# Peptides against a protein of PDB entry 7PB4: the designs that were tried, part 165

Target 1, 105 residues: chain A of PDB entry 7PB4
Amino acid sequence: KMLNIKEYKEKLLSTLGEFLEDHFPLPDRSVKKKKKNIQESSVNLITLHEMLEILINRLFDVPHDPYVKISDSFWPPYVELLLRNGIALRHPEDPTRIRLEAFHQ
Target 2, 218 residues: chain B of PDB entry 7PB4
Amino acid sequence: DALQMAVGYFEKGPIKASQNKDKTLEKHLKTVENVAWKNGLASEEIDILLNIALSGKFGNAVNTRILKCMIPATVISEDSVVKAVSWLCVGKCSGSTKVLFYRWLVAMFDFIDRKEQINLLYGFFFASLQDDALCPYVCHLLYLLTKKENVKPFRVRKLLDLQAKMGMQPHLQALLSLYKFFAPALISVSLPVRKKIYFKNSENLWKTALLAVKQRNR

## One batch from the design tools (peptide; made by RFdiffusion4, then SolubleMPNN)

Design b2_p13_3_s1 (from b2_p13_3, 4 letters changed)
Fold by OpenDDE base, seed 4:
Parts: structure tokens; sequence; C-alpha cells
Structure b2_p13_3_s1 (fold): chain B 105 residues (1-105), chain C 218 residues (1-218), chain A 13 residues (1-13)
């Protein structure tokens, strides 16, 4: 029973990862290094898969404070996507914090 | 020149010491408006000014005026559009600015130099169909972007669910008709054979300017 | 359950 649940979880994570890569890829940063000194902070954007993993892990590891601080690595369209689809919620008092939606409540 | 000074003012912000901040802002805004409507703006000027209009650096009235004069001389960079979509999602711009941006994006679509990266945003734009204020304009944008490869069973289901919620909207019917054209096996529902596709006239704000841009690029 | 959470995320995407 436990082995089958673990295997199913791994398969589901893999399938979700592939789906996210196919349908919600990051835009290619055409870093045409034209010389202009705009510190476009080369902030490494995380994938939507990585963002969801962070939110899921926070929900299970710290259930009393399931909120994650939005960093510069969080691509704003992904945050908006998760909010629009009811997958994530903003903290009511701190718009810089988001949590995974509690689907079982 | 006067345009470079105006763009530089918006980019760097007002020098603290100016007693007449509002007069200076209005002067520079009028300079940008005059050049944009007469000659269009360079791709680099549009890149800078789009970010300013969507960043929330200025008030909604100023941001709206800047966005209304984002008229290209020749082309708009795809990278500018991708960055603009990111700024739109940070939540520092008004709902009216978001609507205006999608109207602008539809109106200026043919002047965007490339579509490869914008096509990667297809999934994001598709999720924005749930916003009732954006939905008519997002349907039009998706109609312009949609290729056969984008027509998937899960998206068909979501469009049909949205139609069940919102009713038979002309813009949604237009998008569904395109989906049925590319993938007739995925849409069993009899769609009214609309001989004419009707979207809201998003380009009406720029009609004269768009004619001038097309004439200069011939 | 983590699996149920993943399934619901997938359904909402």
Amino acid sequence: as target 1 above (105 residues)
Amino acid sequence: as target 2 above (218 residues)
Amino acid sequence: NEVEVLEEIFRRL
C-alpha cells in the first residue's frame, strides 16, 4: 500500500512536471547583452514546477504558517496564474506572501 | 532632443528640486504624446515607457496617457511585451490599465517583431479568460495567437465551462469557432456558423495612428 | 494527503 502510494506520487509529480513544461514554460530571456548598464538583475526565475514544490512543502512542513514570501525568483505571471486558478491565496494583510489553497477545508 | 529629455524624465524620475513638478511632468508627457502620434516611437522608447506605465511609478491618469501613446515608428520588440506582461501581474497598475494594455496589445499585434516568446505566454493568457473585464480582449488576443498545436482537449473543456458560466458571448464563440476549425473532433457541440467573427473594436483608439504606421512601413 | 493536493492542483491548471 505505501509503496504504491509513493510510486503514484512520483508518477504524478513527473506527469505534472511535463505538463507544466509543455504548457507554462518560462520565456527565453533573450539576454542580448547590449551594453546598457541596466542591472536587469539576472534574477534566476524558477519554473512553475519549482514554485509549486515550494508551496506544497511549506504547507506540509509548516502547517501553522503555510505562507511563502514572494521572492524576485517568482515570475509574476506564474503568481497570477496560481491565484486566478484558485491554487494559491495571498495573505490578507501582506500581499508579498502567498500560500497553497487548502483544498480539503 | 525634446523626446530624449522627456523619456529620461520618466525613466529617472523627477529631479527632487523642481518646484513645478506637475508642470514639468505635463510638458514631458505632451512631448511624448506629440511625437508618438506624429511619427511614432522607437522600439527602445516603447520598451522604457511601457515599463513605466505598468510599474505604478506614476498615477493612473499618467500611466493611461503613456499607454495610449505607445505607437511604434516601425516595430515593437517582443521582449518589451513579455516584460510588460510581467509588470502587469505585479499588481501596481489599475484594472483599467490592464484592460487598456490588452486593447493595445491586440491593436499593435502586427507591429510586434516576433511572436515566439508571446506564444509561450499562451497558457497565461488562457487563464486570464476568467477575468470578466479582460475576457473579451483576451479572446481576441488568443484568436490572433492560436495555432493548431494550442488546441488541446483540456482547453476546449475550459472554454465550454466558461461558456456555460458566462453564456454565449460573441468573443468566446469566435475563439471556439477557431478551435473547431483546427480540431473539429474535439468540439462536438454545434456552434452557430458565424460567417463573421466579431470582437470589440480595440484598435479604435489608435485607428488613425495605425494607418500612419502602416503607410510609413510600406 | 499530498497525493490529493497534487491531483487537485493538476485539475485546476
Scores: peptide ipSAE 0.681, ipTM 0.931, DockQ to the pose 0.385
Fold by OpenDDE base, seed 1:
Structure b2_p13_3_s1 (fold): chain B 105 residues (1-105), chain C 218 residues (1-218), chain A 13 residues (1-13)
Amino acid sequence: as target 1 above (105 residues)
Amino acid sequence: as target 2 above (218 residues)
Amino acid sequence: NEVEVLEEIFRRL
């Protein structure tokens, strides 16, 4: 039974990852490295999969404070996507913090 | 050049704490408006000004005026659009600015140089259908973007659920009709064969300017 | 459980 749940979880994570890659890919940053020194800090954006993993892990690791601070690695359209679909919620007092929605309420 | 000075003002901000900040702002805004409506803007100028309009650097009235004059001389870079979508989601722009952006995006769609990166945003735009204010314009955008590969069972379900919630909206029906065209097996519902696809005319704000752009690019 | 959370995320996407 536990093996089946772990295997199912792994399969579900894999399937979700593929789905997210297929339907919600990051745009290719045409980093035209033209030489001008503006350090546009090439903040590496994380995938939607990685963003969800962070939110899920925070919910289970720290259920009493399940909020994650939005970093520069969080692509704003992904944040908006999660909020619009009711997958995530903003902290009521701190708009820079988001949590995974509590689906069991 | 007066336009370069105006763009530079918006990009770099006011250099001098002049008492007449508002007069200087208005002067530069009028310069941008005049050039944009008369000749259109270069892709680089649109890149800069579009980000400014959506970044929340200025007030809503200024941002609205800037966005209304995002008229290309020739083309708009898809990179500018992708960046703009990111700024739109940071939450520093008003709901009216978001609506105006999608109206602009639909109106200027043919002038965007490439669509590859914008097509990657399909899933994001599809999620924006849930916003009642955006929905008519997002449907029109999706109608322009939709390929056979985008027509999936889960999206069909979401569109039908949205139609059940919002009623039979002309813009939803137009999108569903396109979905049925690409994947007839996924949509069993007899959609009324609307001979005329009806979207809200987003182009009305730019109609004269768009005609002028099309004439210059012929 | 984590599986239910993942399933619900998938449903909402």
Scores: peptide ipSAE 0.682, ipTM 0.931, DockQ to the pose 0.389; fails the geometry check
Fold by OpenDDE base, seed 3:
Structure b2_p13_3_s1 (fold): chain B 105 residues (1-105), chain C 218 residues (1-218), chain A 13 residues (1-13)
Amino acid sequence: as target 1 above (105 residues)
Amino acid sequence: as target 2 above (218 residues)
Amino acid sequence: NEVEVLEEIFRRL
């Protein structure tokens, strides 16, 4: 039973990762490398998978303060996607912080 | 030239020493508006001004005026559109400006130089269908973007669920009809054979300008 | 449970 749950979790994570890569890829910023002068933020954007992992881990590791600060690595369309789909919530007093939604309530 | 001075004003911000900030701002807005409607703007000017309009640097009235004059001389850079979508999501943009942006994006769609990166935003735009104010314009955008590869069972379910919530909207029916064309096995529902696709005429704001752009590019 | 959270995320996407 436990082996089947672990195997199922691993398969689910893998399937989710593939789904996120296929349907919600990052835009290729490679076009920006050629124009020298625009200080466009060299900030590496994280994948939607990585963003979800951060939010899930924070919920389980720090359940009393499950909020993550939105960094420059958080692509704004991904934040908006998670909020619109009810996967994440903004902090009521600090719009720069988001949490995973508590689906068990 | 006067346009470069106006663009530079919006990009760099007002020089502190101007006693008459509002008159200076209005002068530069009128300069941008005049050039945009007569000749169109260069892709670089659109890149700068589009970011200004969506960044929340200025008030909603100014941002709305800038966005209304985002008329290309020739082409709009796809990168400018991708950046603009990012700025829309930062939360400094009004709901009315978001609606205006999607209307602009639909109206100017054919003047965007390439679509490869915009197509990667398909999933994001699809999620924006849940916004009642955006839904009609997002349906039109998705109608323009949708390829066979985008028509998936989970998206069909979401569209049908949205139709169940919002009712049989003409713009949803148009998108569903396109989905049925690409993947008839996924949509068992009899869709009324609408000979005419009815999207809101987002183009009406730019009708004269679009004619002028098409004449310049012939 | 982590599995239920993942399943619900997947359903909402």
Scores: peptide ipSAE 0.684, ipTM 0.931, DockQ to the pose 0.387
Fold by OpenDDE base, seed 2:
Structure b2_p13_3_s1 (fold): chain B 105 residues (1-105), chain C 218 residues (1-218), chain A 13 residues (1-13)
Amino acid sequence: as target 1 above (105 residues)
Amino acid sequence: as target 2 above (218 residues)
Amino acid sequence: NEVEVLEEIFRRL
């Protein structure tokens, strides 16, 4: 029974990862070549998979404060996607913090 | 150049020393509007001003006026559109600005230089169908973007669920009709044979400007 | 349950 749950979890994670890559890829930020002075802050955006992993881990690791601070690595369309689909919620007092929705309540 | 000074004002912000900030803002805004409607804007100017309009740096009235004058001289960079979508999602723009942006995007779609990166946003735009205010314009955008590879069973289900919730909307029917064209086996529901696909005339705001752009680029 | 959370995320996407 436990082995089957673990295997199912791994399969589900893999399938979700593939789904996210196929349907919600990051846009290729054309690293505009080195023309002069625009420090385009090379902020590495995380994948939607990584964003979800952070939110899930925070929910389970710190259930009393399940909120994650939105960093510059969070692509705004992904944040909007998660909020719009009811997967995440903004903190009521701090719009810079989001949590995974508590689906079990 | 008056236009460069105006764009620079919006980019750098008001220099503290001007006693009459509102008159200066209005002067620069009118400069941008005048050039945009007469000649169109360069791709670089659109890149800058589009970010300004969506960043929430200025009030909604100013942002709306800037966005209404995002008329290309020749082309719009797809990178500008991708950046704009990002700014749109930061939550500093009004719902009306979001609607106007999607109307603009549909109206200017043919003037966007490339579509590869915009096509990667298909999933994001599809999720935006749930917004009742955006839905008509997002359906039109998706109608322009949709390829056979985008027509997936899960998206068909979502469209049918949305139709069950919102009823038989003309814009949703247009998109479903396109989906049925690409994947007839996924849509068993008899769609009314609409002889004409009708989207809201999002382009009406720019009709004269678009004609002028097309004439200049011929 | 983490599995249930993942399933629900997948359903909502």
Scores: peptide ipSAE 0.682, ipTM 0.931, DockQ to the pose 0.387

Design b2_p13_3_s2 (from b2_p13_3, 5 letters changed)
Fold by OpenDDE base, seed 3:
Structure b2_p13_3_s2 (fold): chain B 105 residues (1-105), chain C 218 residues (1-218), chain A 13 residues (1-13)
Amino acid sequence: as target 1 above (105 residues)
Amino acid sequence: as target 2 above (218 residues)
Amino acid sequence: KEVEVLEAIFQRL
């Protein structure tokens, strides 16, 4: 039973990762080599998979304050996607903080 | 150049010392509007001004006027559109600005130089169908973007669920008809044979300008 | 619990 749950979890994580890569990839940053216009945030964007891992881990590790601060590595369309699909919620008083939705409640 | 001074004003912000800040802003805005409607804007000017209009740097009235004059001389950079979508999601622009952006994107779609990166945003645009104010324009955008590879069973289910909630909307039916064309096995529902695809005429705001752009690029 | 959360996320995507 436990082995089957672990194997199922691993398969689910792999399948989710592939699904996210196929349907929600990051845009290729055209590294236009030439003009260092300062405002191209040199910040590496994280994948949607990595963003979800952060949110899941925070929910389980700190259940009394499950909110994650939105960093510059969070691609704004991914944040909007998670909010629109009811996967994440904004903090009511701090729009810079988001949490995973409590699906088990 | 008067246009370069105007773009520079919006990019760098108002120089603190001008007593007549509102008059200066209006002067530069009129300069941008006049050039955009007469000649169109360079891709670099559109890149700068589009980000300004969506960043929340200025008030909604100014942002709306800037966005209305995002008319290309030749092409719009795909990179500018990708960046604009990011700014749209930061939450510093109004709902009316978001609607206007999608209307602009549909109207200017043929003048975007490439579509590869915009096509990667397909999943994001599809999620935006849930916004009642955006839905008609997002359906039109998705109608322009949709390839056979984008037509998946999970997206068909979501469109049918959305139709159950919103009713039989003409724009949603147009998108479903395209999905049925690419993947007839995924859509068992008989769609009414619409002879005409009815999207809201988003291009009407730019109709005269678009004719002029097409004439210059012939 | 974690599997249920992953399944719920996947269903909403």
Scores: peptide ipSAE 0.669, ipTM 0.930, DockQ to the pose 0.368
Fold by OpenDDE base, seed 4:
Structure b2_p13_3_s2 (fold): chain B 105 residues (1-105), chain C 218 residues (1-218), chain A 13 residues (1-13)
Amino acid sequence: as target 1 above (105 residues)
Amino acid sequence: as target 2 above (218 residues)
Amino acid sequence: KEVEVLEAIFQRL
C-alpha cells in the first residue's frame, strides 16, 4: 500500500511537471547582452513547478503559517495564474505573502 | 530633442526641486502624445513608456494617457509586450488600465515584430478568460494567437464551462468556432454557423493612428 | 493528503 502511494505520488509529480512545462513555460529572456548599464538584475525566475513545490512544502512543513513570501524569482504571471485558478491565496493583510489553497478543508 | 527629454522625465522621475511638478508633467505628456499621434514612437520609446504606464509609478490618469499614445512608428518589440504582461500582474495598475492594455495589445497585434514568446503566454491569457472585464478582449487576443497545437481537450472543457456560466457570448462563440475549425472532434456541440466573427472594436481608440502607421510602413 | 493536494492542483490547472 505505501509503495503504491509513493509510486503514484512520483508519477503524479512527473505528469504535473510535464504538463506545466508544456502549457506554462517561462518566456525566453533574450538577455540582449549589449546594453551594459541596466542591471536588470538577472533574477533567475523559477518554473511554475518549482513555485508549486515551494508552496506545497510550506503547507506541510509549517501548517500554522503556510505563507511564502513572494520573491523576485516568482514570475508575476504565475502568481496571477495560481490566484485566478483558486490554487493559491494572498495573505489578507500582507499582499507580498501567498499560500496554497486548503483543498482538504 | 523634446521627446527624449519627455521620455527621460518619465523614466528618471521628476527632479525633486521643481515647484511646478504638475505643469512639467503635463508638458512632457503632451510632447509624447503629439509625437506618437503624428509620427509614432520608436520601439525603444514604447519599451520604456509601457513599463512606466504599468509599473504604478504615476497615477491612473497619467498611466491611461501614456497607454493611449503607445503608437509605433514601425514595430513593437515582443520583449516589451512580455515585460508589460509581467508588470500588469504585479497589482500596481488599475482594472481599467488592464482592460486598456488588452485593447491596445489587440489593436497593435500586427505591429508586434514576433509572436513566439507571446505564444508561450497562451496558458496565462487563457486563465484570464475568467475575468469578466477582460474576457471579451482576451477572447479576441486568443483568437489571434490560437494555433492547432493550442486546442486541447482541457481547454475545450474550460471554454464550455465558461459558456455555461456566462451564456453564449459572441466573443466566446468566436473563439469556440476557431477551436472547432482546428479540432472538430473535440467539439461535438453544434455551434451556430456564424458567417462573420464579431469582437468588440478594440481599435476604435487608435483607428486614425493605425491607418497612418500602415501607410508609413507600405 | 499530499496526493490529494497534487490532484486538486492538477484539476484546477
Scores: peptide ipSAE 0.670, ipTM 0.930, DockQ to the pose 0.349
Fold by OpenDDE base, seed 5:
Structure b2_p13_3_s2 (fold): chain B 105 residues (1-105), chain C 218 residues (1-218), chain A 13 residues (1-13)
Amino acid sequence: as target 1 above (105 residues)
Amino acid sequence: as target 2 above (218 residues)
Amino acid sequence: KEVEVLEAIFQRL
């Protein structure tokens, strides 16, 4: 029973990862490094998969404060996507914090 | 150059020491408007000014006026559009600015140099269909972007569910008709054969400007 | 619990 759940979880994670890569890829920042000084903040954007992992882990690890602070690594369209699809919620008092929605409550 | 000074003002921001801040702002805004409507803007100027209009650096009235004059001389960079979508999501722009942006994007679609990166945003735009204010314009945008590879069973289901909730909206019917064209097996529902695809006329705000751009690029 | 969360996310995407 436990092995089957673990295997199913691994398969689901893999399938989700593939789905996210196929349908929600990061835009190629064709940083044409034209040399000029616009500090296009070379902030490494995380994948949608990584963003979801952070949110899931926070929900399970710190259930009393399940909110994650939106960093510069969070691509704004991904945040908007998660909010619109009812996957994440903004903190009511701090719009810079988001949590995974509690689907089972 | 007066345009360069105006763009530089918006980029660098108002110097706090000017007593006539509003007069200076209006002067530079009129300069941008005049050049944009007369000659169009360079791709680099559009890149800068789009970010300004969507970043919330200025008030909604100013942002709206800037966005209304985002008229290309020749082309718009797809990178500018991708960046603009990011700024739109940061939440510093009004709902009316978001609607105006999608209207602009549809109106200027043919002047965007490439579509590959914009097509990667397909999933994001599709998720925006549930926004009642955006839905008509997002349907039109998706109608322009949709390829056979974008027509997936889960998206068909979402469109049908949306139709069940919102009713048989002309813009949604147009998109569903395109989906049925690409993947007839996924849409068992009899769509009324609408002889005319109907979208809200997004281009009306720029009709004269678009004609001028097309004449210059001939 | 984690599987259910993953399924719920996947259904909403």
Scores: peptide ipSAE 0.671, ipTM 0.931, DockQ to the pose 0.389
Fold by OpenDDE base, seed 2:
Structure b2_p13_3_s2 (fold): chain B 105 residues (1-105), chain C 218 residues (1-218), chain A 13 residues (1-13)
Amino acid sequence: as target 1 above (105 residues)
Amino acid sequence: as target 2 above (218 residues)
Amino acid sequence: KEVEVLEAIFQRL
């Protein structure tokens, strides 16, 4: 039974990862590194998979404060996607913090 | 020139020392409007001004006026559109600005230089169908973007579920009809044979300007 | 619990 759950979890994670990559890829930021001094801080955007992983881990690791601060690595369309689909919630008092929805409560 | 000064004002913000901030803003806004409607804007000017309009740097009235004059001289960069979508999601623009942006995007779709990066946003746009205010315009956008590869079983289910909730909306029917064209096996439901696909005429705001752009690019 | 969360996420996407 436990082995089957672990295997199922791994399969589900893999399938989710593939699904996210196929259907919600990051746009290719053509970082035209043309040399002009615009320090566009090349903030590396994280994948939707990585974003979800952060949110899931926070929910389980710190259940009393499951909120994650939105960083510059969070692509705004992904945040909007998660909020719109009821996967994440904004903190009521701090719109810069989001949590995973508590689907198991 | 006057346009560069106006764009620079919006980009850098008001210089502290101007006692007549509102008059200066209005002057620059009128400059942008006049050039945009007469000649169109360069792709670089659209890139700057579009981000300003969506960033929430100015009030909704100003943002709306800027967005209404995002008329290209020749082309719009797809990169500008991708950036704009990001700004749209930061939550500093009004719902009306979001609607106007999607109307603009549909109206200006043919003037966007490339579609590759915009096509990567397909999943994001599809999720935006759940917004009742955006839904008609997002359906039109998706109608323009949809390829056979985008027609997936899970998206068909979502569209049918949305139709069950919202009823048989003309814009949803148009998109479903396109989906059925690409993947007839996924849509068993008899769709009314609508001879004419009716989207809300998003182009009405820019009709004259679009004709002028097409004439200049011939 | 984690599996249920993953399933719920996947269903909402």
Scores: peptide ipSAE 0.669, ipTM 0.930, DockQ to the pose 0.369

